# Designs tried in a protein design run: peptides against a protein of PDB entry 3JWR. Part 67

Target 1, 323 residues: chain A of PDB entry 3JWR
Amino acid sequence: TRELQSLAAAVVPSAQTLKITDFSFSDFELSDLETALCTIRMFTDLNLVQNFQMKHEVLCRWILSVKKNYRKNVAYHNWRHAFNTAQCMFAALKAGKIQNKLTDLEILALLIAALSHDLDHRGVNNSYIQRSEHPLAQLYCHSIMEHHHFDQCLMILNSPGNQILSGLSIEEYKTTLKIIKQAILATDLALYIKRRGEFFELIRKNQFNLEDPHQKELFLAMLMTACDLSAITKPWPIQQRIAELVATEFFDQGDRERKELNIEPTDLMNREKKNKIPSMQVGFIDAICLQLYEALTHVSEDCFPLLDGCRKNRQKWQALAEQ
Target 2, 298 residues: chain A of PDB entry 3JWR as posed
Amino acid sequence: TRELQSLAAAVVPSAQTLKITDFSFSDFELSDLETALCTIRMFTDLNLVQNFQMKHEVLCRWILSVKKNYRKNVAYHNWRHAFNTAQCMFAALKAGKIQNKLTDLEILALLIAALSHDLDHRGVNNSYIQRSEHPLAQLYCHSIMEHHHFDQCLMILNSPGNQILSGLSIEEYKTTLKIIKQAILATDLALYIKRRGEFFELIRKNQFNLEDPHQKELFLAMLMTACDLSAITKPWPIQQRIAELVATEFWEQGDQVGFIDFVCTQLYEALTHVSEDCFPLLDGCRKNRQKWQALAEQ

## One batch from the design tools (peptide; aimed at target 1 N125 S127 G283)

Design b2_p21_6_s4 (made by RFdiffusion4, then SolubleMPNN; from b2_p21_6, 12 letters changed)
Fold by OpenDDE base, seed 5:
Structure b2_p21_6_s4 (fold): chain B 323 residues (1-323), chain A 21 residues (1-21)
Amino acid sequence: as target 1 above (323 residues)
Amino acid sequence: SEKIEADRKKVEEFLKEVVEA
């Protein structure tokens, strides 16, 4: 395609020029082409292209395929969300110095997972999918959408001309796919809530050890969630705009719940309760976000900007809630 | 404030629904 030709022929700017190592990064001003260029730079600077012998054209095609398999009519869970998740992962690996704690296969898997974790998202949560008796709810009992996202990821990775993992051995390939699956599934907040207590206790007791395979898996899951939720850490103007996108998508679901299911939506998804967004954001930060970024900062102090951003945004939302 | 605490409970309830889904 012309798009592929343009991307493959383009000079890829440095990570410094693209500012993709910054935790404060915003994609709002970037074109789709620029987001693809940023993605190429992430793979290159993480040594993934060299170490796994990726063909440039294949990587370009894969990126475009991933982007194409996000829906444009979804307010928040679209390509830009996946791209921002991947950028946060890149920043955490580089600026946050987590790269030194992980294997190349783990890094490869995390980056692919971050870009792929919401593929074909429909703008509704697992509860809606279940209650609407969607066909996907017949395939999976739990983490319905996350299983679907992984299936889409696997489909793309196996598609002709998109096989960025063709340079891997069979064992490396299997390991990578396993980690990708676990990482995508970890983005289900239900699983995060279930598992986070173990992670926080290990940190609290100073017993956290990345050499333990189980703890490594747990850490990768927590890191994925931290990147997935990283909008809450962004500079306030960026946070506000993203919060509006999230609210839009939630309200769209709430409207569908009323119309299609005859269910009164929860306040979070109720358009009539828009005035509660600030207080709900404070609640979300306190219940979900703060301890995660505190724990992540304990693992790597260079991740502090994420925690600091989260704390600052909590104060901003609190101030709005008190008005 | 009582309002903020009430809204926190609603977030927690939503999260429970997500876990039970």
Scores: peptide ipSAE 0.046, ipTM 0.736, DockQ to the pose 0.802
OpenDDE base, seeds 1, 2, 3, 4: peptide ipSAE 0.027, 0.045, 0.025, 0.035; ipTM 0.709, 0.733, 0.620, 0.731; seed 3 fails the geometry check

Design b2_p21_7 (made by RFdiffusion4)
Pose (drawn by RFdiffusion4):
Formats: C-alpha cells, sequence, structure tokens
Structure b2_p21_7 (pose): chain A 298 residues (1-255, 281-323), chain P 21 residues (1-21)
C-alpha cells in the first residue's frame, strides 16, 4: 500500500531517459519501482492515458496488481518477462513504426495483453499440466494456461480501483476485451504454429495487407508471439543470461539453434517485410543464432 | 510457455524426453 503511495507520486521520466524506445533494451539494472514507472510512460506516450480518461491513481494500482500476481519463485516466467515483452511491444509500435497502422483500441489492447499474457504462470508448460491432470486441464480445453492468464487479467481489471478501462463506452470496452482475449491466447506456441503458415504466405506472395480485417487480427497474433519471445533478439550478454533462466525453469519441470531456426528467424523475417524499422529484431536474432551455433560446436 | 514447449519439441525431434535428462 505504501508502494502505491511512493509510485503514484513519483515523476515518470521521459522515454528517452528510460531508453525504452530501444530494441536492445535491458532491465537487469532497473529496480522494481523503475519498471512500473516505465510502464506508466508506455501508456502515457501511446496516448492511452489521455484518450481513455485514465486516472493516475487507478493505473498505478492496476500496474502494481499485475506485478504482484506474477510469481517470484518462478525462474523466467515472472514479472520481468511480462515487462520485457510489453517494452518490446512498445518499441515495436514506436521505433518500429506500427502505431500509425492501427487503432487506439488495438494499441490499448495489445499493451494490456502483453503485460498480462502469463499471469500466475507456475513455471510449467501446457504439455505438463495436461499430462499431470492438473485441475486447470479439467477446467479449460485448449490453450489451457493462456486461458488462465486471461481469466486473471480480467479478474484484475474488474477489481476495484483497478478499472483502468472504466472510461470506455460499453461498446469500446466490449471489443477491447475481445481483442485482449485473442492476444493472450495467441501467445500459445501451438496456435502460433497452427496459424503462421497462412501468414507467411501472404507475406511471401506480396499479398499481405493490413486493411483486411482478418489479415490484421492474424498479424496481431503474430505480433504477440514476436514480443513474447523477443528475448532471443537481445545482445549476446543479455540473451546469454536470460537463456540461463529459461534453462533453469525447464530443468525444474524436467525434475537453442534448432529452436531459433524452427520458431524464430522465420517469424522476425516476416515482421520486417511488414515493417522495415522492425529489422533490429531480425538482426539481433540471427546474431545470437550465430553465437549459439559456434558454442554448439564447442 | 513458448520457450518451454519449444525446448520440449527440440528434444522430441532428437528422439529424447526431458525426464531422460
Amino acid sequence: as target 2 above (298 residues)
Amino acid sequence: TAFLEGWELELEKQGLKSYEL
């Protein structure tokens, strides 16, 4: 509660000061309070704060709530993951120049989604909770964890003093939530795989076009995956360390080159055809793929 | 989640399971 006092009264530094405009950004050295501040700057500089009548008091409580609903004991899938994803999402809209390509309702949704796309993640994959017959598997059909992450995001938005959406017309609120649901579900790697082929062709055939309502929402799913694992596009020292966490969390459940080829370069290449200013992601990606390949050969 | 499932898929491609390690 004091954490709210201190936060709701601190000056939010500029985006330039926070270096959150950068695809090469890192959080290792930021405090907890600082990361919440960057998030406020994100909402502010995306005009989300003014265009949706958000009170500084409410947005702060909500951001703090999401922070406290990520598990600390979880290796990689903690708050800093949700944060590093939203920052990548933010950097994509700004420096990658996509904001000029989509509505205010969509931008708000993507940011809220990127921040909560893994809420309450218990450090285990959908495959495991299904095989172990976790009650969550009994409750949800497909995309089990991602359904849960959303159930949580919504629970928080309906919490008192957290309705950062309270300023929306009912129609606006209604469709924003629809897009948020789609965004969070799209972070299921299975859906990314079962859908990317369709998107990779519209790109390959120089046919892809945003105006098409459907082609757009498909891309929105592809954008979510692009930020969800943007960590693989980081400078080597960072990718080295964050790969250490994904490493531990995986080995805890058990108790790189093939993946980048199979999952990543394919995607970031497509994102750059859609937006050239998004190339740093593709550059950083194959750059790390280069270092991991060299290490694989010892 | 994506990374966890991705590593599992890479192990399965190599004919291995995570518990084997």

Design b2_p21_7_s1 (made by RFdiffusion4, then SolubleMPNN; from b2_p21_7, 13 letters changed)
Fold by OpenDDE base, seed 2:
Parts: C-alpha cells; sequence; structure tokens
Structure b2_p21_7_s1 (fold): chain B 323 residues (1-323), chain A 21 residues (1-21)
C-alpha cells in the first residue's frame, strides 16, 4: 500500500528527537505516520529488531496492521491509547531502567502486548458485553474483551507478511506468546484488583524477587496495568484532555445502556453526572493508581515521575471537586 | 482500561456504591 511504502522508506528519527523516553510524552501533535515511526524506534532501541532478526518491511506492515485493527469511531480505546500504553512501556523500560531487570523475550512480549492489548475494542466494557448477550460472552466467562484482544493479536502475528516473530526458535515463540497472553489478560482491572495485594505485600515485606518465576509473572502484570493507566500520570493539560475522551466513551456506553438495555447507567457512565468527574477521578487515583505507582517506584526509583505525575493530578482533580 | 472502569471495580470489590464517593 502507499502507506506501507511511505513508512518503510521514511527516515526514523532518534528516540531523543521523538521524546519517546519522556514520561511526559504527548501524541496530540503527531500524525499517524509519526506514531508508526515512534513505534519502529521503540523496537529498534530495545534491540528487538536486531536480536530477533526482524525484517524492516515486516515490522512496518505489522505496525500498520495493528493500527488498522483499532476502531476510529471509539473515543478512547483506539490506536492512540495503545500507542501511548506502548510509549509508557518504552519509557519505563529505558528511563525507568526496567529493561535491566527483564529478558529480551519479556521485553518483546510486553511491547507487542502494549500495542495489541485493546485490539478491536468496541467502546464498551465486559459488563456491557455480558448484559447485551453479545456472541463474545458465549466464548469467555471472564475477561471477555481481553481474550478477544489476544485472539486479534494472534491473528495479526500469524497473517502473511506480518510475522515479526519468524526469527524466533519454537521455544522462544511459545514463551513469547505465553507472556503476551498473560500481559493482555492482566489489563482486566478485575484481575489487577484480585492480584495487586500479593504484589504490594511482597514489596512491603521486602521479599520481592524477580528471580522467582511467579513473582516475575506478577510484576509483568502490574507493569502492564501501570502503562495502561499511565494517562493519569501525564502533565495536567494532557491528563485533562484524555479524561474527556474517557468520559465521552463511558457516556456513550451509558446512553446505549439506557436505550438498548433499558437500565439507568452508573454515575461513571451517566452523562447527567458529568459534574462528578473530578471527585470520581480522585477516588480512582486513591483506590487504584497511587499504590501501584508507589510499588513500581520501589522496584525502580527511576519510575518516580509516574508517581509524582499521579500525585500532582490528584491535587488538580481535588481542587476541581471542591468548586 | 480507562480510569473510570477501575473505580467501579474497586467499589464492587469493597462492597461500596458509587454514591459513597
Amino acid sequence: as target 1 above (323 residues)
Amino acid sequence: MGFLEGLEMVLKAEGREPEDL
């Protein structure tokens, strides 16, 4: 395609020029082509292209295929969300120095998972999918959308000309797919809530050890959640704009719940409760975000900008809630 | 997942209603 030819022929700027190592990064001014160039740079600077012998054209095609399989009519859960999740993962690996604690296969899996974790998202949550009796709800009992996202990820990885994992051994390929699946499933916040207590207790007791395979898996799950939620850590103008996109998508679901299911939506998804957004954001930060970024900062102190950003945005939302 | 989905899940896990925030 013309898009593939343009991407494959383009000079890829440095990570410094693209500012993709910055926790304060914003994609708002970037074209779709520039987001794809940033993604190529992430794979290159993590040594994934070299270590796994990726062909440049295959990587370009894969990135464009992933981008194409996000919906344009969804306000928040689109390519830009997946791209920002992957950028936060890249920043946590590089600037946050998490790269030094992980294997190349784990890094490969996390970057693929971050880009793929919301593929074909419909702008509705698992609860809506269940209550609407959607065909996906017949395939999976829990984490319905996250299973679908993984299935879409696997479909793309196996598609002709998109096989970025073709340089791996059979054992490396199996390991990578296992980690990708676990990482995508970990983005279900219900699973995060279920598992976070074990992680926080290991950190609190100073018993956390990445050489333990179970603790490694737990850490990768927490890191995925930290990147998925990373919009809450951004400079205030960026965070506020993203919160508007989230609210738009949730209000669209609430409008559908009224119309299609004949139910009153929760305050979170109720357009008439827009004035509660600031207090709900404070509650979200306190209940979910703060402890996660605190624990991540204990694993690597260089991740502190995420925690600091979250704390600053809590103060901004609290000030709006008091008006 | 978005910021707001997490709040609903925490409230459910803690047995609280969204109105309690």
Scores: peptide ipSAE 0.046, ipTM 0.744, DockQ to the pose 0.377
OpenDDE base, seeds 1, 3, 4, 5: peptide ipSAE 0.045, 0.041, 0.043, 0.043; ipTM 0.748, 0.728, 0.743, 0.744

Design b2_p21_7_s2 (made by RFdiffusion4, then SolubleMPNN; from b2_p21_7, 9 letters changed)
Fold by OpenDDE base, seed 1:
Structure b2_p21_7_s2 (fold): chain B 323 residues (1-323), chain A 21 residues (1-21)
Amino acid sequence: as target 1 above (323 residues)
Amino acid sequence: MGFLEGLERVLEAQGLTPEEL
């Protein structure tokens, strides 16, 4: 395609030029081509292209295929969300120095998972999918959408000319797919809530050990969640804009719940309750975000900008809730 | 999952045991 030719022929700017190592990164001013260039840079600077012998054209095609399999009519859960999740992963790996704690296969899996974790997202949550009796709800009992996202990820990885994992051994391939699956499934916040207590307790007791395979898996899950939620850490103007996108998508779901399911939406998804967004954001930060970024910062102090950003945004949301 | 979806899950989880999540 012309898009592939343009991407494959383009000079890929440095990570410094692209600012993709910054926790404060914003994609708002980037074209789709520039987001793809950033993604190539992430793979390159993580040594994934070299270590796994990725062909440049194959990587370009894969990135474009991933981007194509996000819906453009979804306000938040689109390519830009996946791209920002991957950028936060890249920043956590590089600037946050998490790269030094992980294997190349784990890094490869996490980056693929971050880009793929919401593939074909429909702008509705698992609860809506279940209540609408969608065919996907018959296939999976829990984490319905996350299973679908993984299936889409696997489909793309196996598609002709998109096989970025072709340089892996059979065992490396199996390991990578296992980690990708676990990482995508970990983006179900229900699973995060269920598992986070174990992680926080290990940290609190100073018993956290990444050499333990179970603790490694737990850490990768927490890191995925930290990147998926990373919009809450962004500079306030960026945070507000992303919160508007999230609210738009949730209100669209609430409108569909009324129309299609004859259900009164929750306050979160109720367009008429927009004035509750600031207080709800404070509640979300306190219940979900703060402890996660505190624990992550304990694992690597260089991740502090995520925690600091989250704290600053809590203060901003609290000030709006008091108005 | 983005911000506010987490809040919904938290609200849902307040009524559920960790085993029911």
Scores: peptide ipSAE 0.042, ipTM 0.725, DockQ to the pose 0.292
OpenDDE base, seeds 2, 3, 4, 5: peptide ipSAE 0.037, 0.041, 0.033, 0.038; ipTM 0.723, 0.718, 0.708, 0.724; seed 3 fails the geometry check

Design b2_p21_7_s3 (made by RFdiffusion4, then SolubleMPNN; from b2_p21_7, 11 letters changed)
Fold by OpenDDE base, seed 1:
Structure b2_p21_7_s3 (fold): chain B 323 residues (1-323), chain A 21 residues (1-21)
Amino acid sequence: as target 1 above (323 residues)
Amino acid sequence: MGFLEGLEMVLRAQGLEPEDL
């Protein structure tokens, strides 16, 4: 395609030029081409292209295929969300120095998972999918969308000309797919809520050990969640704009709940309850985000900008809730 | 998952609704 030719022929700027190592990164001013260039840079600077012998054209095609399999009519859960999740992963790996704690296969899996974790997202949550009796709800009992996202990820990885994992051994391939699956499934916040207590307790007791395979898996899950939620850590103008996108998508779901299911939406998804967003954001930060970024910062102090950003945004949301 | 979706899930896990905030 012309898009593939343009991407494959383009000079890929440095990570410094693209600012993709910054925790404060914003994609708002980037074209779709520039987001793809950033993604190439992430793979390159993580040594994934070299270590796994990725062909440049194959990587370009894969990135474009991933981007194509996000819906443009979804306000938040689109390519830009996946791209920002991957950028936060890249920043955590590089600037946050998490790269030094992980294997190349784990890094490969996490980056693929971050880009793929919301593939074909429909702008509705698992609860809506279940209540609408969608065919996907018959296939999976839990983490319905996350299973679908993984299936889409696997489909793309196996598509002709998109096989970025072709340089892996059979065992490396199996390991990578296992980690990708676990990482995508970990983005179900229901699973995060169930598992986070174990992680926090290990940190609190100073018993956290990444050499333990179970603790490694737990850490990768927590890291995925930290990147998926990373919009809460962004500079206030960026955070506020992303919160508007989230609210838009939730209100669109609420409108569909009324129309399609004859259900009165919760305040969270009720367009008429927009004034509750600040207090709900404070509640979200306190219930979900703060402890996660505190624990992550304990694993690597260089991740502090995520925690600091989260704290600053809590204060901003609290000030709005008091108005 | 988005910010507010996480809050809804936490609230539900606690037997609370977003209206309880």
Scores: peptide ipSAE 0.050, ipTM 0.754, DockQ to the pose 0.410
OpenDDE base, seeds 2, 3, 4, 5: peptide ipSAE 0.037, 0.038, 0.028, 0.038; ipTM 0.742, 0.747, 0.702, 0.744

Design b2_p21_7_s4 (made by RFdiffusion4, then SolubleMPNN; from b2_p21_7, 11 letters changed)
Fold by OpenDDE base, seed 4:
Structure b2_p21_7_s4 (fold): chain B 323 residues (1-323), chain A 21 residues (1-21)
Amino acid sequence: as target 1 above (323 residues)
Amino acid sequence: MGFLEGLEMVLKAQGRTPEEL
């Protein structure tokens, strides 16, 4: 396609020029082409292109295929969300120095998973999918959307001309796919809530060991969640704008719940409860985010900007909740 | 899952409703 030709021929700027190593990164001013260039740079600077012998055209095609399989009519869970998740993963790996704690296969899997974790998202949560009796709810009992996202990821990876994993051995391929699946499924916040206590306890007891395979898997899940939620850590103007996108999508779901399901939406999904957003954001930060970024910072102190950003945004949301 | 879904999930896991906040 013309888009592929343009991307494949483009000079890829440095990570420094693109600012993709910064935890404060924003994509708001970036074109779709620039987001694809950033993504190429992430793969290159993580040594994934070299170590796994990726053909440049195949990588370009894969990125464009992933981007194409996000919906444009979804306010938040779109390509830009996936791109920002991957950028946070890149920043955590590079600036947060987590790269030194992981294998190349784990890094490869995490980056693919971050970009792919919300593929074909419909702007509605698993509860809506279940209650609407959607065909996907017949295929999967739990983590319905996350299983669908993984299925879409696998479909793209196996599509002609998109096979960025073709340089892997059979065993490396199996390992990578296992980690991708686990990482995508870990973005189900229900699974995060279920598993986080074990992670926090290991950190609290100073018993956390990445050489333990189970603890490694647990860490990768927590890292995925930390990147998926990373909008809460962004500089306040960016955080506010993203919170508006999230609220828009949630209110759109609530409007559909009223219209299609004849259900009164929860306060979170209720457009009439817009004035509760600041207090709900404080509650979300306290219940979900703070402990995660604290624990991540204990694993790697260079991830502190995520925790600091989260704390600053909590203060800003609290000040708005008191007005 | 988005920012605000986490709070509902915590409440649900605790057997609580969002209206209790």
Scores: peptide ipSAE 0.049, ipTM 0.688, DockQ to the pose 0.372
OpenDDE base, seeds 1, 2, 3, 5: peptide ipSAE 0.049, 0.041, 0.035, 0.041; ipTM 0.702, 0.681, 0.691, 0.678

Design b2_p21_8 (made by RFdiffusion4)
Pose (drawn by RFdiffusion4):
Structure b2_p21_8 (pose): chain A 298 residues (1-255, 281-323), chain P 21 residues (1-21)
Amino acid sequence: as target 2 above (298 residues)
Amino acid sequence: SFYTEFEEYVLSEIERFAEEA
């Protein structure tokens, strides 16, 4: 509660000061309070704060709530992951220049979604909770964890003093939630795989076009995956360390080159054809693929 | 079943790409 007092009264530094406009950004050295501040700057500089009548008091309580609903004991899938994703999402809309390509309802949804796409993640994959017959598997059909991440995001938005959406017309609120649901579900790697082929062709055939309502929402799913694992596009010292966490969390459940080829370069290449200013992601990606390949040969 | 099969498929494709590399 004091954490709210101190936060809801601190000055939010500029985006330039926070270096959150960078695809090469890192959080290692930021405090907890600082990361929440960057998030406020994100909402502010995307005009989400003014265009949706958000009160500083409410947005702060909500951000703090999402922060406390990520598990601390979880290796990689903690708050910093949701944060590093939203920042990548933010950097994509700004420096990658995509904001000029989509509506205010869509931008708000993507940001809220990127922040909460892994809420209450218990450090285990959908494969494991299905095989172990976790009650969550009994409750949800497909995309089990991602359904849960959303159930949480919504639970928080309906919480008192957290309705950062309270300013929306009922119609606006209704469709924003629809997009948020789609965004969070799209972070299921299975859906990314079962859908990317369709998108990679519209790109390959120089046919892809945003104006098409359907082609757009497909891209929105591809964008979510692009930020969800943007960590692989980081400078080597960072990718080195964050790979250490994904490493531990996976081993805990068990108790890189093939993946980048199979999952990543294919995707970031497509994102750059859609937006050239998004190339730093592709550059940093193959750059790390280069270092991991060299290490794989010892 | 789906995610179990899915994980096996993804792991096999990762290993194939790793061998090719």

Design b2_p21_8_s1 (made by RFdiffusion4, then SolubleMPNN; from b2_p21_8, 14 letters changed)
Fold by OpenDDE base, seed 2:
Structure b2_p21_8_s1 (fold): chain B 323 residues (1-323), chain A 21 residues (1-21)
Amino acid sequence: as target 1 above (323 residues)
Amino acid sequence: DFYVKFAEELAARIAAAAAAA
């Protein structure tokens, strides 16, 4: 396609120029093509292209395929969310120096997972999928959408001309897919809530050890969540804008819940409760986000900007909640 | 040539956005 040709032939600016190592990064000013360029840079600077012998055209096609398989009519869970998740992952790996703690396969898997973790998201949560008796709910009892996201990821990876993993050995390929699956599934917030206590306890007791395979898996899951939720860490103007996108999507679900399921939506998804957004954001930060970024910062102090951003936004939301 | 200019323009726009923030 013309798009592929343009992307493949384009000069890719440095990570510094693109500011993709910054935790404060915003994609608002970027076109879709430019986000694809940024993505190429992420793969290149993480040495993934070199280490796994990726063909440039194949990588470009894969990126475009991933982007294409996000829905444009979804307010938040679209390509831009996936891209920002991946960018945060990249920043955490580079600026946060987590790269030094992981293998190349883990890094490869995480980046692919970050970009793929919400593929074909429908703008509704697992609860809605289940209650609507969607066919996917027949296949999976838990983490319904995350299983679907992984299925989509696998489909793309195996599609002709998109096989960015073709340079891997069979064992490397299997390992990578395993990590990708685990990482995508880990983005189910319910699983995060279930598992985070173990992670926090290990940190608290100074027993955290990445050489332990179980703890490694746990860390990768926590890191994925940290990147998935990273909008909460962004500078306030960016945070506000993203929060509006999230609210829009949630309210759309709430509207559908009323119309299609004849139920009253929860406050989070109730358009009539928009005034509760600030207090709900404070609650979300306290219940979900702060401890995660504290723990992550404990693992790597260079991730502090994420924690700092989260704290600052909590203050901002609290101020609004008090009005 | 075209692609170089594109990259430069992107860089400039990013820099401008950062300065305006």
Scores: peptide ipSAE 0.253, ipTM 0.845, DockQ to the pose 0.014
OpenDDE base, seeds 1, 3, 4, 5: peptide ipSAE 0.028, 0.025, 0.029, 0.233; ipTM 0.458, 0.490, 0.459, 0.831

Design b2_p21_8_s2 (made by RFdiffusion4, then SolubleMPNN; from b2_p21_8, 13 letters changed)
Fold by OpenDDE base, seed 4:
Structure b2_p21_8_s2 (fold): chain B 323 residues (1-323), chain A 21 residues (1-21)
Amino acid sequence: as target 1 above (323 residues)
Amino acid sequence: SYYEEFSKELLAKIQEAAAKA
């Protein structure tokens, strides 16, 4: 395609020029082509292109294929969300110095997973999919969408001309796919809530050890969630704008719940409860986000900007909730 | 918190669905 030709022929700017190592990064001003260029830079600067012998054209095609398989009519869970998740992963790996704690295969898997973790998202949560008796709910009992996202990821990785993993040995390939699957599934917040207590307790007791395979897996899951939720850490103007996108998508679901399922939506999904957004954001930060970024900062102090951003946004949301 | 309750409800629904499968 012309898009592929343009991307493959383009000079990829440095990570410094693209500011993709910054935790404060925003994609709002970037074109789709520029987001693809940023993605190429992430793979290059993580040494993934060199270490796994990726062909440039194949990588370009794969990126465009991933982007194409996100829906444009979904307010938040679209390509830009996946791209921002991957950018946060890149920043955590580089600026947050997590790269030094992980293998190249783990880094490869995390970046692919971050970009792929919401493929073909419908703008509705697993509860809606289940309650609507969607065909996907017949395929999977739990983490319905996350299984679907992984299936889409696998489909793309195996598509002709998109095989960015072709340079891997069979064992490396299997390992990478296992980690990708685990990472994508970890983005189910229900699973996060189930597992986070173990992670926090290990940190609290100073027993956390990345040399333990189980703890490594747990850490990768927590890191994925930290990147997936990283909008809450962004500078306030960016946070507000993203919160509006999230609210739009949630309200769209609530409207569908009324229309299609004949149920009254929860306050989170209820357009009529828009005035509760600030207090709900405070509640979300306290219940879900703060402890995660605190724990991540304990693993690597260079991840502090994520925690600091989260704390600052909590203050801003609290101030709005008090008005 | 509201979000915690929502998340717990979601988890309960997932667990219930898994138990019925």
Scores: peptide ipSAE 0.020, ipTM 0.537, DockQ to the pose 0.051
OpenDDE base, seeds 1, 2, 3, 5: peptide ipSAE 0.015, 0.014, 0.017, 0.017; ipTM 0.506, 0.427, 0.492, 0.567

Design b2_p21_8_s3 (made by RFdiffusion4, then SolubleMPNN; from b2_p21_8, 12 letters changed)
Fold by OpenDDE base, seed 1:
Structure b2_p21_8_s3 (fold): chain B 323 residues (1-323), chain A 21 residues (1-21)
Amino acid sequence: as target 1 above (323 residues)
Amino acid sequence: SYYEEFLKELLKKIQEAAEKA
């Protein structure tokens, strides 16, 4: 395709030029081509291209395939969300110095998972899928959409000309897929809520050890969630804009719930209760976000910008809630 | 039903936290 030709022929700017190592990164001014270039740079600078012998054209095609399998008519859970999740992962690995704590396979898996974790998202949550009796709800009882996202990820990885993992041994391939699956599934907030207590307790007791396979898996799950929610850490103008996108998507779901399911939406998805957004954001930060970024910062102090950003945005939302 | 219960609990936690803020 013309898009593939353009991407494959383009000079990929440095991570410094692209600012993809910054926790304050914004994609708002980037073209789709530039987001793809950023993605190539992430793979390259994490040594994934070299270590796993990826062909440049195959990587380009894979990136474009992943991007294509996000829906453009979804306000928030689109390619830009996946891209920002991956960029936060990259920043956490590089600037946050998490790279030195992980294996190359784990890094590979996390980056693929971050880019793929919401593939073919329909702009509705698992509750909607379940209540609408969608065919996907018949396949999976829990984490319905996350299972679908992984299925889409696997489909793309195995598609002709998209096989970025072809340089891996059979064992490396199996390990990578296992980690990808776990990472994508971990983006279900239900699983985060279920597992976070163990992680926080390990940190609190100073018993956290990444050499323990179980604790490693737990950490990867927490790191995925931290990146998935990283919009809450961004500079206020960016955070506010993303919150508007989230609200738009949630309100769209609420409208569909009324129309299609004859259900009164929850406050979070009720367009008529938009005035509750600031207070709900404060609640979300306190209930879900703060402790996670605190714990992550304990694992690596260089991740502090995420925590600091979250705290600053809490203050901003609180100020709006008081008006 | 699992996710629905989770969502309800999440919303409750958000609301409680918001009230404490």
Scores: peptide ipSAE 0.026, ipTM 0.702, DockQ to the pose 0.874
OpenDDE base, seeds 2, 3, 4, 5: peptide ipSAE 0.026, 0.025, 0.028, 0.026; ipTM 0.712, 0.689, 0.638, 0.699; seed 4 fails the geometry check

